# Ledger of designs, part 314: peptides against a protein of PDB entry 4N78

Target 1, 186 residues: chain A of PDB entry 4N78
Amino acid sequence: HFQVICRLLGYQGIAVVMEELLKVVKSLLQGTILQYVKTLMEVMPKICRLPRHEYGSPGILEFFHHQLKDIVEYAELKTVCFQNLREVGNAILFCLLIEQSLSLEEVCDLLHAAPFQNILPRVHVKEGERLDAKMKRLESKYAPLHLVPLIERLGTPQQIAIAREGDLLTKERLCCGLSMFEVILT
Target 2, 155 residues: chain B of PDB entry 4N78
Amino acid sequence: MAELQMLLEEEIPGGRRALFDSYTNLERVADYCENNYIQSADKQRALEETKAYTTQSLASVAYLINTLANNVLQMLDIQASQLRRMESSINHISQTVDIHKEKVARREIGILTTNKNTSRTHKIIAPANLERPVRYIRKPIDYTILDDIGHGVKW

## One batch from the design tools (peptide; made by RFdiffusion4, then SolubleMPNN)

Design b2_p29_8_s2 (from b2_p29_8, 13 letters changed)
Fold by OpenDDE base, seed 2:
Structure b2_p29_8_s2 (fold): chain B 186 residues (1-186), chain C 155 residues (1-155), chain A 29 residues (1-29)
Amino acid sequence: as target 1 above (186 residues)
Amino acid sequence: as target 2 above (155 residues)
Amino acid sequence: SALKFLEMMKEMAEEALRRAREEAERAAE
């Protein structure tokens, strides 16, 4: 699903969606969640001593549940605050998944374009073969596929310019050094 | 453009008119030949003359048709070439626009991105004192108590 | 009048033939 979304939206569409999601998240965080957090901080027990480890995990949980009983039972917290937090979480996850899907698509595009852009994969050298000889053979094999040099020889100046720009756009991808998710966390 | 205009406005119409006139003239020639054959005492000579006129007339018509056909073909070739040039121009414009749109889109998404932090893998300095792993007996935590709190999205 | 027309057509045909021959000769050179 995310792959399809990425293909349909493209870079521009993804940017718009991400921007809107960020706005929503910001609004939720600065608005409702912040207010609830402030309120919760006011009602939080000032001194919460760690129970003795002898009570085990269940006992400790019960202890904290008792200390926070009034907070946990607060209906608005469950219905509104937790829902908003869930929405924020979902938005973050969505952004992550979109970025991952986009990265995969970009990698695929790069791989498909590689033969046309004089990008050769590192060949595994079998024992006894010279790496240089194999690389030269590969270069010779793919040389006719180099699009930009071909157009430079046969094309008009306008075609050459377009080809170069297209080549540049094909080579430059977000996955090469950029992350959207880091911005979201920031 | 001048050549195409000349073909469209002068050569082709002129050729068509010439062909039409030739047709009319052929009819007159035919009538003449028929009358001449009927009136001539020497029918063989009249027939030979008719044959000569017919051959000449056919040759002239063939020439006119050929000339006209060639002019039409030339016209079509010029037009085809013009269309190809126009197509090329449109394609270039379209590609330029697409590239521009893509650049804009990339700028927009770029604003939402930051450089990937190459996590300098700090060499985890192994703490010197290997504390003996205290055998933590994991008692299974029964999480069923939490079942009532979370509306888990049933996938 | 018909004779004059025939003569004109004859002249035109002869001229066309002459031109065709000249073009053929030029192409053969």
Scores: peptide ipSAE 0.024, ipTM 0.608, DockQ to the pose 0.011; fails the geometry check
Fold by OpenDDE base, seed 1:
Structure b2_p29_8_s2 (fold): chain B 186 residues (1-186), chain C 155 residues (1-155), chain A 29 residues (1-29)
Amino acid sequence: as target 1 above (186 residues)
Amino acid sequence: as target 2 above (155 residues)
Amino acid sequence: SALKFLEMMKEMAEEALRRAREEAERAAE
C-alpha cells in the first residue's frame, strides 16, 4: 500500500503530505500534549518514596496506585491525551513507512537505470574465472546501452542536454544519503 | 511553407482541373476519330490516325496523373515532415517541463531531509593482541551471597 | 529522360487535341 502511495504521490505529493503531517504533529505536541503533560506534572506527587520492601509486590503496587490515583483517574488522559499520542505515533510510523517505500522505489529505479548508466553489478566470480574477464564481458555487453554517450554521439544539442539532466536526476536519489525520518525525529 | 502553399493552392488544383479538361477533350477526340473513320475513303489511314491520337491522349493523361500524383505525394511528405518537427518540439517541451517539475519536487522534498548520519562504523580496531579467549570459567554465580540481603519469605 | 518524354507527349497530345477540336468545329459548321 505504501509503495502504491509513493508512486501515486511522487516526490511532490509526498513532500506535501509530510509537511502537513509535521504541522499536525507539531500542533499536537506543542498544544494538547504539552498541556496534558503540564497538568500531569502538577498532579504528580512531589515525593514518591519507595515503599519498604516489606510490603511485598502487591503492597508496593497498591502504594503506587494510590500515589498515582489522581493521574490514573484523570479521564482526559486516557481519552484525549492517549488519542493524540496515538495520532502522533501513527504519523511518525506513516512517515517512516513512506520513506522506506520511497527508498525501495528509488533503489529499484537505480537498478533499472544502472545498465544504461554504465553501472555494472558486482559479478559473482565462480571458481576459476577471472573477475576482470567477466567484468570486461559485461562492459562490452552493456556498452551499447549507455544512453548518455549514445545521445551525445547521435542526438541534437537539446537532446543531449535533456539526457544529461535526466541522467543526473536518475542518479541523484534521496536514498543515497538523505533521510526524511531523521528530520521528523528532530 | 511557400512550397506547400503552392502545391495546395495552385499545383494540385491546377492538375485536377487539367485532368478534368483532358477528359472532356478525350471525348471530343474520340468523336472526331469515329467520324473521321466513317467519312474517310482510306480507312487504313484513318485507323492509323486514330491510333496516333489514342496513344497521344493516353500519354497526356498518364503525364497529368503522374504529375498530380507526385505533387500530392510531395505535399504529403512536406506535411509529414512538418508534423514530425512539431512533434519533436512538443516532446522537447514536455520533457523540459517534466524535468523542471521533478527538480522542483526534489527541492521540496529535499528540505524535509537531512543527511543520514553514516554511523562511522568505528573500525572495531581489533586489539592487535588477540586476547586469548579468556576461557570464561563459568564461575558458578554463587547466589548465596544475595541470601543475606533479601528477606526471603520463609515459606 | 522519362520526364522529358512525358512532357513531349503532353505537348503532342495537347496539340493533337487542339487540332482535333478545330477540325471538329469545322465539321460542325
Scores: peptide ipSAE 0.023, ipTM 0.607, DockQ to the pose 0.009; fails the geometry check
Fold by OpenDDE base, seed 5:
Structure b2_p29_8_s2 (fold): chain B 186 residues (1-186), chain C 155 residues (1-155), chain A 29 residues (1-29)
Amino acid sequence: as target 1 above (186 residues)
Amino acid sequence: as target 2 above (155 residues)
Amino acid sequence: SALKFLEMMKEMAEEALRRAREEAERAAE
């Protein structure tokens, strides 16, 4: 599903969706969640000391339950605050999955473009074969596919410019060094 | 353009008119030959004259048709060439627009990105100044991740 | 060569047609 979404939206669409999601998340965090957190901070016991170990695990649990009784009984916390937190979580997950899917698509594009851009795959050298000989063979095999040099030789200045720009755009992908998810987490 | 205009406005219409005139002339020649044959005491001579006129007329028509055909073919070739040039221009514009759109899209999404932290150290990365062109650090893309997805024909 | 031949034939045909017309006109007076 996310792959389809990435293909459908493209960079422009993904950017728009991500921007809107960030706005929504910001609104949730600075609005409702912040208000609940402030309220919870006011209700939180100022002094919550660890009970004596002598009370055992049940006693300690009961102690904390008692100390947090007002928070646990706050019905709006579960219904509204937790729901908003879930929405934020879903938004984060969505962004992560979109980025992952986009990265996969970009890698696929890079892979498909590689033969045309003089990018040779790593060749598994079988035992006894010279790496250099295999590389030369591959270079020779793919040399006719090098698009930019071909266009530079045969194309008009305008075509050459377009080819170079296209080549650059093909090579420069987000997966090469950029992360959207890190921005979202900040 | 001047050649095409000449073909369209002068040569082809002129050739068509010439063919039409030729038709009219041929009719006159035919009438003459018929009358000459009927009135001539020497029918054999009249027949030979008719054959000569027929041959000449056919040659004339053949020439006119050939000239007209060549002019039409030339016109079509010029038009085809013009169409190809227009197509090339349209394609160039289309590609330019697509590249521009892609650049805009990439700039927009780029605002939402930061450099991947290669450092395992959870250093609080200072917000990358939005204004600095994100230097694409070419990390070698491990293409092995895709080995399992594509039914690549094992050569 | 073929074009020159056709041009020559054209000229011959035109001259023949001209003569035929003139004769036809005379035959019609």
Scores: peptide ipSAE 0.022, ipTM 0.599, DockQ to the pose 0.010; fails the geometry check
Fold by OpenDDE base, seed 4:
Structure b2_p29_8_s2 (fold): chain B 186 residues (1-186), chain C 155 residues (1-155), chain A 29 residues (1-29)
Amino acid sequence: as target 1 above (186 residues)
Amino acid sequence: as target 2 above (155 residues)
Amino acid sequence: SALKFLEMMKEMAEEALRRAREEAERAAE
C-alpha cells in the first residue's frame, strides 16, 4: 500500500503529506501533550524518594504505583493524552514506511535506468570466466543504449540539455544519501 | 509560410477553378464537334478533328489534374513538416515543464531530508601491501547496498 | 471563345507532352 501511495503521490505529493504530518505532530506535541505533561508535572509528588532496595522489585513497584496513583488513575491521561501519543506514533511510523517505500521505488528506478546510463550490473562470474571479459562484453552490448552520449551526438542543443538534466534527475535519488525520517526525529 | 499561403490561396483554388472551367469547355467542345461532324461534308476530316480535340482536351485535363494534385501534395508536405515542428516544440516545452516540476518537487522533499550520517566509518583497512596501481576498473555501482534499506515491512 | 479555349488547351497539352517527353528522356539517360 505504501508503495502505491508513493507512486501516486510522487515526490511532490510525498513532500506535502510529510509537511502536513509534521505540522500535525508539532501541533500535538506543543499543544495537548505539552499541556498534559505540564499538568502531570504539577501533580507529581515533589518528594519521591527511592524506596529502599530491601522492599524488592514488587515493593518498589507498589511504592511507585502508590505515589503515582492519582496520575495513573487520571482518566483524561488515558483517553486524550495517550491517544495523541498514538497519533504521533502513527505519524512517525507512517513517515518511516513512506520513506522506505520511496527508497524501494527509487532503487527500482535506478536499476531500470542503469543500462541507459552506463551503469552495469554486477555480473556473477562463473568459475573460469574473467570478470573483465564479461564486463567488456556487457559494455559493448549496452553501449548503444547510452542515452546521453547518443543524444549528444545526434540531438539538438536543447535535447542535449534536457537529456543531461533528465539523466541527473534520474541518478540523484534520496535513497543515495538522504533521510526524511531523521528530520522527523529532530 | 509564403509558399503554403500561395498554394492555399492561389494555386490550389486556381487549379480547381481551371479544372471546373475545363469541364464546361469540354462540354462546349463536344457540342461543337458533334455539330461540326453533322454539318461537314467531309465527315472523315471532321472525325479526325474531333479526335484531335478530344485528345487535346483530355491531355489538358490530365495536366490540370496532375498540377493540382502536385500542388496539393506539396501543401500537405509543408503542413506535415509544420506539424512535426510544432510537435517537436510542444514536446520540448512539455519536457522542460516536467523537468522543472520534478526539480521543484525534489527541492520540496529535499527540505525534509537530511544527510544520512553514515557513521559507519568502514575502517578502510588500508591493505598493507601497496598493490600496484591496478588499472582503475570502474567498479559498477553496487546497488545491492541499497537492498538492506527497506527489507522489513510488507505493506 | 471555345476555339480560343481549345487552342489554349492544345498548347497546354502540347507543352505538357513536350515536358513529359523531356522528362522521360532525362530519366532514360
Scores: peptide ipSAE 0.025, ipTM 0.613, DockQ to the pose 0.013; fails the geometry check

Design b2_p29_8_s3 (from b2_p29_8, 18 letters changed)
Fold by OpenDDE base, seed 4:
Structure b2_p29_8_s3 (fold): chain B 186 residues (1-186), chain C 155 residues (1-155), chain A 29 residues (1-29)
Amino acid sequence: as target 1 above (186 residues)
Amino acid sequence: as target 2 above (155 residues)
Amino acid sequence: MPLRFLQMMIEIAEEARERARRAAELAAL
């Protein structure tokens, strides 16, 4: 589904969606979540000392339950705050999945374009074969498919310019070094 | 343009009219030849004259058809050339627009991207205001990453 | 989506080839 979404939206559509999601996340974080956090901070025990280890894990847990009883029993926290946190989480996950799907699509596109751009994948060399010889053979095989040199030889100046730009756009993709998800996390 | 206009407005219509008139003339010639043959005491001479007129008429028609055909072909060649030029121009514009749109789209999405920090530390480090590289850093695409993917993806 | 530019380049290349072919044919006459 995410792959289809990526294909349908394209870079522009994805950008718009991501921007809107960021706005939503920001709104949730700075609005409702912040308010709840402030409220929680007010009701938070001012002095919560670590209980003595002698009480064991159950005793320590009971201690914290008692200290945080008012917070845990805060009904609005479970309903509104947690819902908003879920929404934020879902938005983050959505962004992650979109980026992953986009990256996969971009990689596929790069692979498809590679033979036409004189970009050859490293072929698995069987034992006894020289990598260089195989690569040379592949280069020779795909040489007629090299579009930019062909167009430079046979095309008009305008065609050459367009071809070069197209070549650049085909080679340069986000997956080559850019991450959207990292921006979302900041 | 002038040549095409001349072909469309003068030569081709003129050729069509001439051809049409030639049919009328052929009919008249045929009638004349028939009457001449009937009225002539020398039927052999009349027949030879008829043959001559027929040959001349056919030659004339053939000439007219050939001329018209050549003019039509020339017209079509000119039009084809014009269409090719227009197509080329339209394609160029379309391509330019597409490239521009893509560049815009990439800029837009690029604003939402940062350089992949290879540092494994998922530390939610406060966004250092690192200058968001707007430009695609041409890192050589290490296609070795595809070595693990390539064996299984049946497209 | 980016494959459209590949396709574009292919189309340009084909057009260029065709023009070259036509030019060669005309030169051979």
Scores: peptide ipSAE 0.435, ipTM 0.798, DockQ to the pose 0.841
Fold by OpenDDE base, seed 1:
Structure b2_p29_8_s3 (fold): chain B 186 residues (1-186), chain C 155 residues (1-155), chain A 29 residues (1-29)
Amino acid sequence: as target 1 above (186 residues)
Amino acid sequence: as target 2 above (155 residues)
Amino acid sequence: MPLRFLQMMIEIAEEARERARRAAELAAL
């Protein structure tokens, strides 16, 4: 689903969605969640001492339950605050999944374009074969597929310019060094 | 442009007129040959003359048709070439626009990105001294040691 | 989306080849 969304939205659509999500998250964090956190801080016991270990695990649990009774009984915390946190969480997860899907798509595109751009994979050398010979064979095999040199030889100046730009756009992708998710976390 | 205009305005219309005129002329020649054959005492000579005129007329018509056809073909080729050039130009514009749109989109999404922190692969410097796996002697965790750290009442 | 630019380059290359072919044919005449 996320792959389809990425394909449908493209870079521009993804950017718009991400921006809007960030706005929503910011609004939730700075507004409702912050207010609830402040309220929780007010009702939090000022002094919460560790109960004596002699009370055992059940007694300790009951002690903390009693100390946090006001927080636990705060109905709005369970309904509104947690819902808002869920929304924030969902937004973050959405962003993460979109980025991952986009990265996968970009990698696939890079891989598909590689033979046409003189980007050759490192060949596994079997024992006894010269790496250089294999690489040369591979280069020779894919040489006719190199689009930019072909266009430079046969194309008009305009075509060459467009091809070079297209080549650059094909080579440069976000996945090569950029992360959207890190921005969302900040 | 000038060649196409010449073909459209002069050569092709001229060729069509010439062909029409040739048809009229052929009719006249036919009438002449018929009359000549009827009036001539030497039928064989008249027939040979008719054959000669017929051959000449047919050759002329064939030439006119061929010339006209070639001119039409040339016209079509020029037009096709012009259309191809226009198509190419439109495609180039479209491609340029697409590239521009992509660049804009990339800038927009780029604002929402930061450089991936390449985790410096901390070279796990294997400590030179392979600390002999100290046999983890499970010392019973003496929880009493924690008794002094908490605000708990010393019993 | 990115494959679109690859496709674009392929199309340009094809056009360039076709133009070159036509030019060669005309030169042979």
Scores: peptide ipSAE 0.435, ipTM 0.805, DockQ to the pose 0.785; fails the geometry check
Fold by OpenDDE base, seed 2:
Structure b2_p29_8_s3 (fold): chain B 186 residues (1-186), chain C 155 residues (1-155), chain A 29 residues (1-29)
Amino acid sequence: as target 1 above (186 residues)
Amino acid sequence: as target 2 above (155 residues)
Amino acid sequence: MPLRFLQMMIEIAEEARERARRAAELAAL
């Protein structure tokens, strides 16, 4: 699903969606969630001592339940605050999954374009073969597929300019050095 | 452009007129040949003359048709070439627009991105204190401590 | 979407080849 969304929206569409999600998250955090957090901080016990370990896990749980009874029983916390937190969480997850899907698509595109752009993978050399010889053979094999040099030789100045820009756009992708998710976390 | 205009306005119409005139002339020649054959005492000579005129007339018509056809073909070739040039120009404009749109889109999404932090591999500073391997003294697990907790069937 | 630019380059290359071919044919004439 996320791959399809990435393909349909493209860079522009993804940017718009991400921006709107960030706005929503910001609104939720600075509005409702912040207000609830402030309220919770006011009602939180100032001193909560750890009960003796002798009470066991159930006893300790009961102790904390008692200390936080007012908070736990706060109906609006469960219905509104937790829902908003869930929405924030979902938004974050959505952004993460979109970025991952986009990165995968970009990598695939780069791999598909590589033979046409004189980008050759590092070949595993079997024992006894010279790496340089293999690389030269590969270069020679894929040389006819190099589009930019071909266009530079046969094309008009306008075609050459367009081809160079196209080549650059094909080579440069977000996955090469940029992250959206880090921006979301800040 | 001048050549195409000349073909469209002068050569092709002129060729069509010439062909029409030739048709009219052929009719006159046919009438002449018919009359000449009827009136001539030497039918063989008249037939030979008719054959000569017919051959000449057919040759002239064939030439006119060929010339006209070639002019039409030339016209079509010029037009096809013009269309190809226009198509190429439109394609280049379209491609330029697409590139521009992509650049804009990339700028927009780029605002939402930051450079991937190359995780500085923090040099795992080996803790200075080599924890002396605490000799694991296997204390025999005294399972008798569990004798009081379980419904163990005393055999 | 980026593959569209690859496709674009391929199309440009094909057009350039075709133009070169035509030019060569005309020159041979």
Scores: peptide ipSAE 0.434, ipTM 0.805, DockQ to the pose 0.749
Fold by OpenDDE base, seed 3:
Structure b2_p29_8_s3 (fold): chain B 186 residues (1-186), chain C 155 residues (1-155), chain A 29 residues (1-29)
Amino acid sequence: as target 1 above (186 residues)
Amino acid sequence: as target 2 above (155 residues)
Amino acid sequence: MPLRFLQMMIEIAEEARERARRAAELAAL
């Protein structure tokens, strides 16, 4: 589903959706959640010490559950605050999944384009084979597929210009060094 | 453009008119040959004359058809060439627009991106001083402080 | 979307090849 969404929206659509999600998240965090957090901080026990590790994870959980029981049982917290937090969480997860899906698509595109752009994988050399010879053979094999040199030789100046720009756009992808999710988390 | 216009407006219509005129002329020649054969005492001579006229007429028609066909082919070639040039221009514009749109889209999404940093695993360090267990005294929490927040029922 | 530009380049290359082929055919004539 996320792959389809990525394909449908493209870069522009994804950007718009993410911007709107960020606005929503910001609004939720700075609005209702912040208000609840401030109020909860006022009513929160001033001294909450970590239980001894000797109680184990169940005992520690029970301790905190007991300490926070009254807060957790507050109806408005469950209905409003937790719902808003869920929405924030869903938005974050959505962004993560979109980025992952987009990254996969971009990687696939790069892999498909690589033979046409003189991007060759490092060849595994078996014992007794020369790496250089094998690489040269591979280069010679794919040389006829190199689009930009072909167009430079046979195309019009306009075609050459478009091809070069297209080549650059094909090579430069977000997955090469950029992350959206990190920005969303800040 | 001048050549195409000449073909469309002058040569091809002219060739069509000439071919039509030739049809009328052929009918006259046929009538003449028929009458000549009927009236001639020397049927063999009349037949030879008819053959000569028929050959000449066929040759003339063939010439007219060939000329017209060549002009039509030339017209089509010129038009095809013009269409190809137009298509190329449209494609170039379309491609330029697509590239521009992509650049804009990339700028828009780019502002939402940062450089990938190598995630450093942070180790959680346990606090060194185990503080003595403080006796927990449960104080009732007054939730009335939250009554002004949200859509809760004011009791 | 990204493969669009690859496809575009392929199409340009094909057009260029076809043009070159036609030119060569005309020159051989």
Scores: peptide ipSAE 0.433, ipTM 0.806, DockQ to the pose 0.845

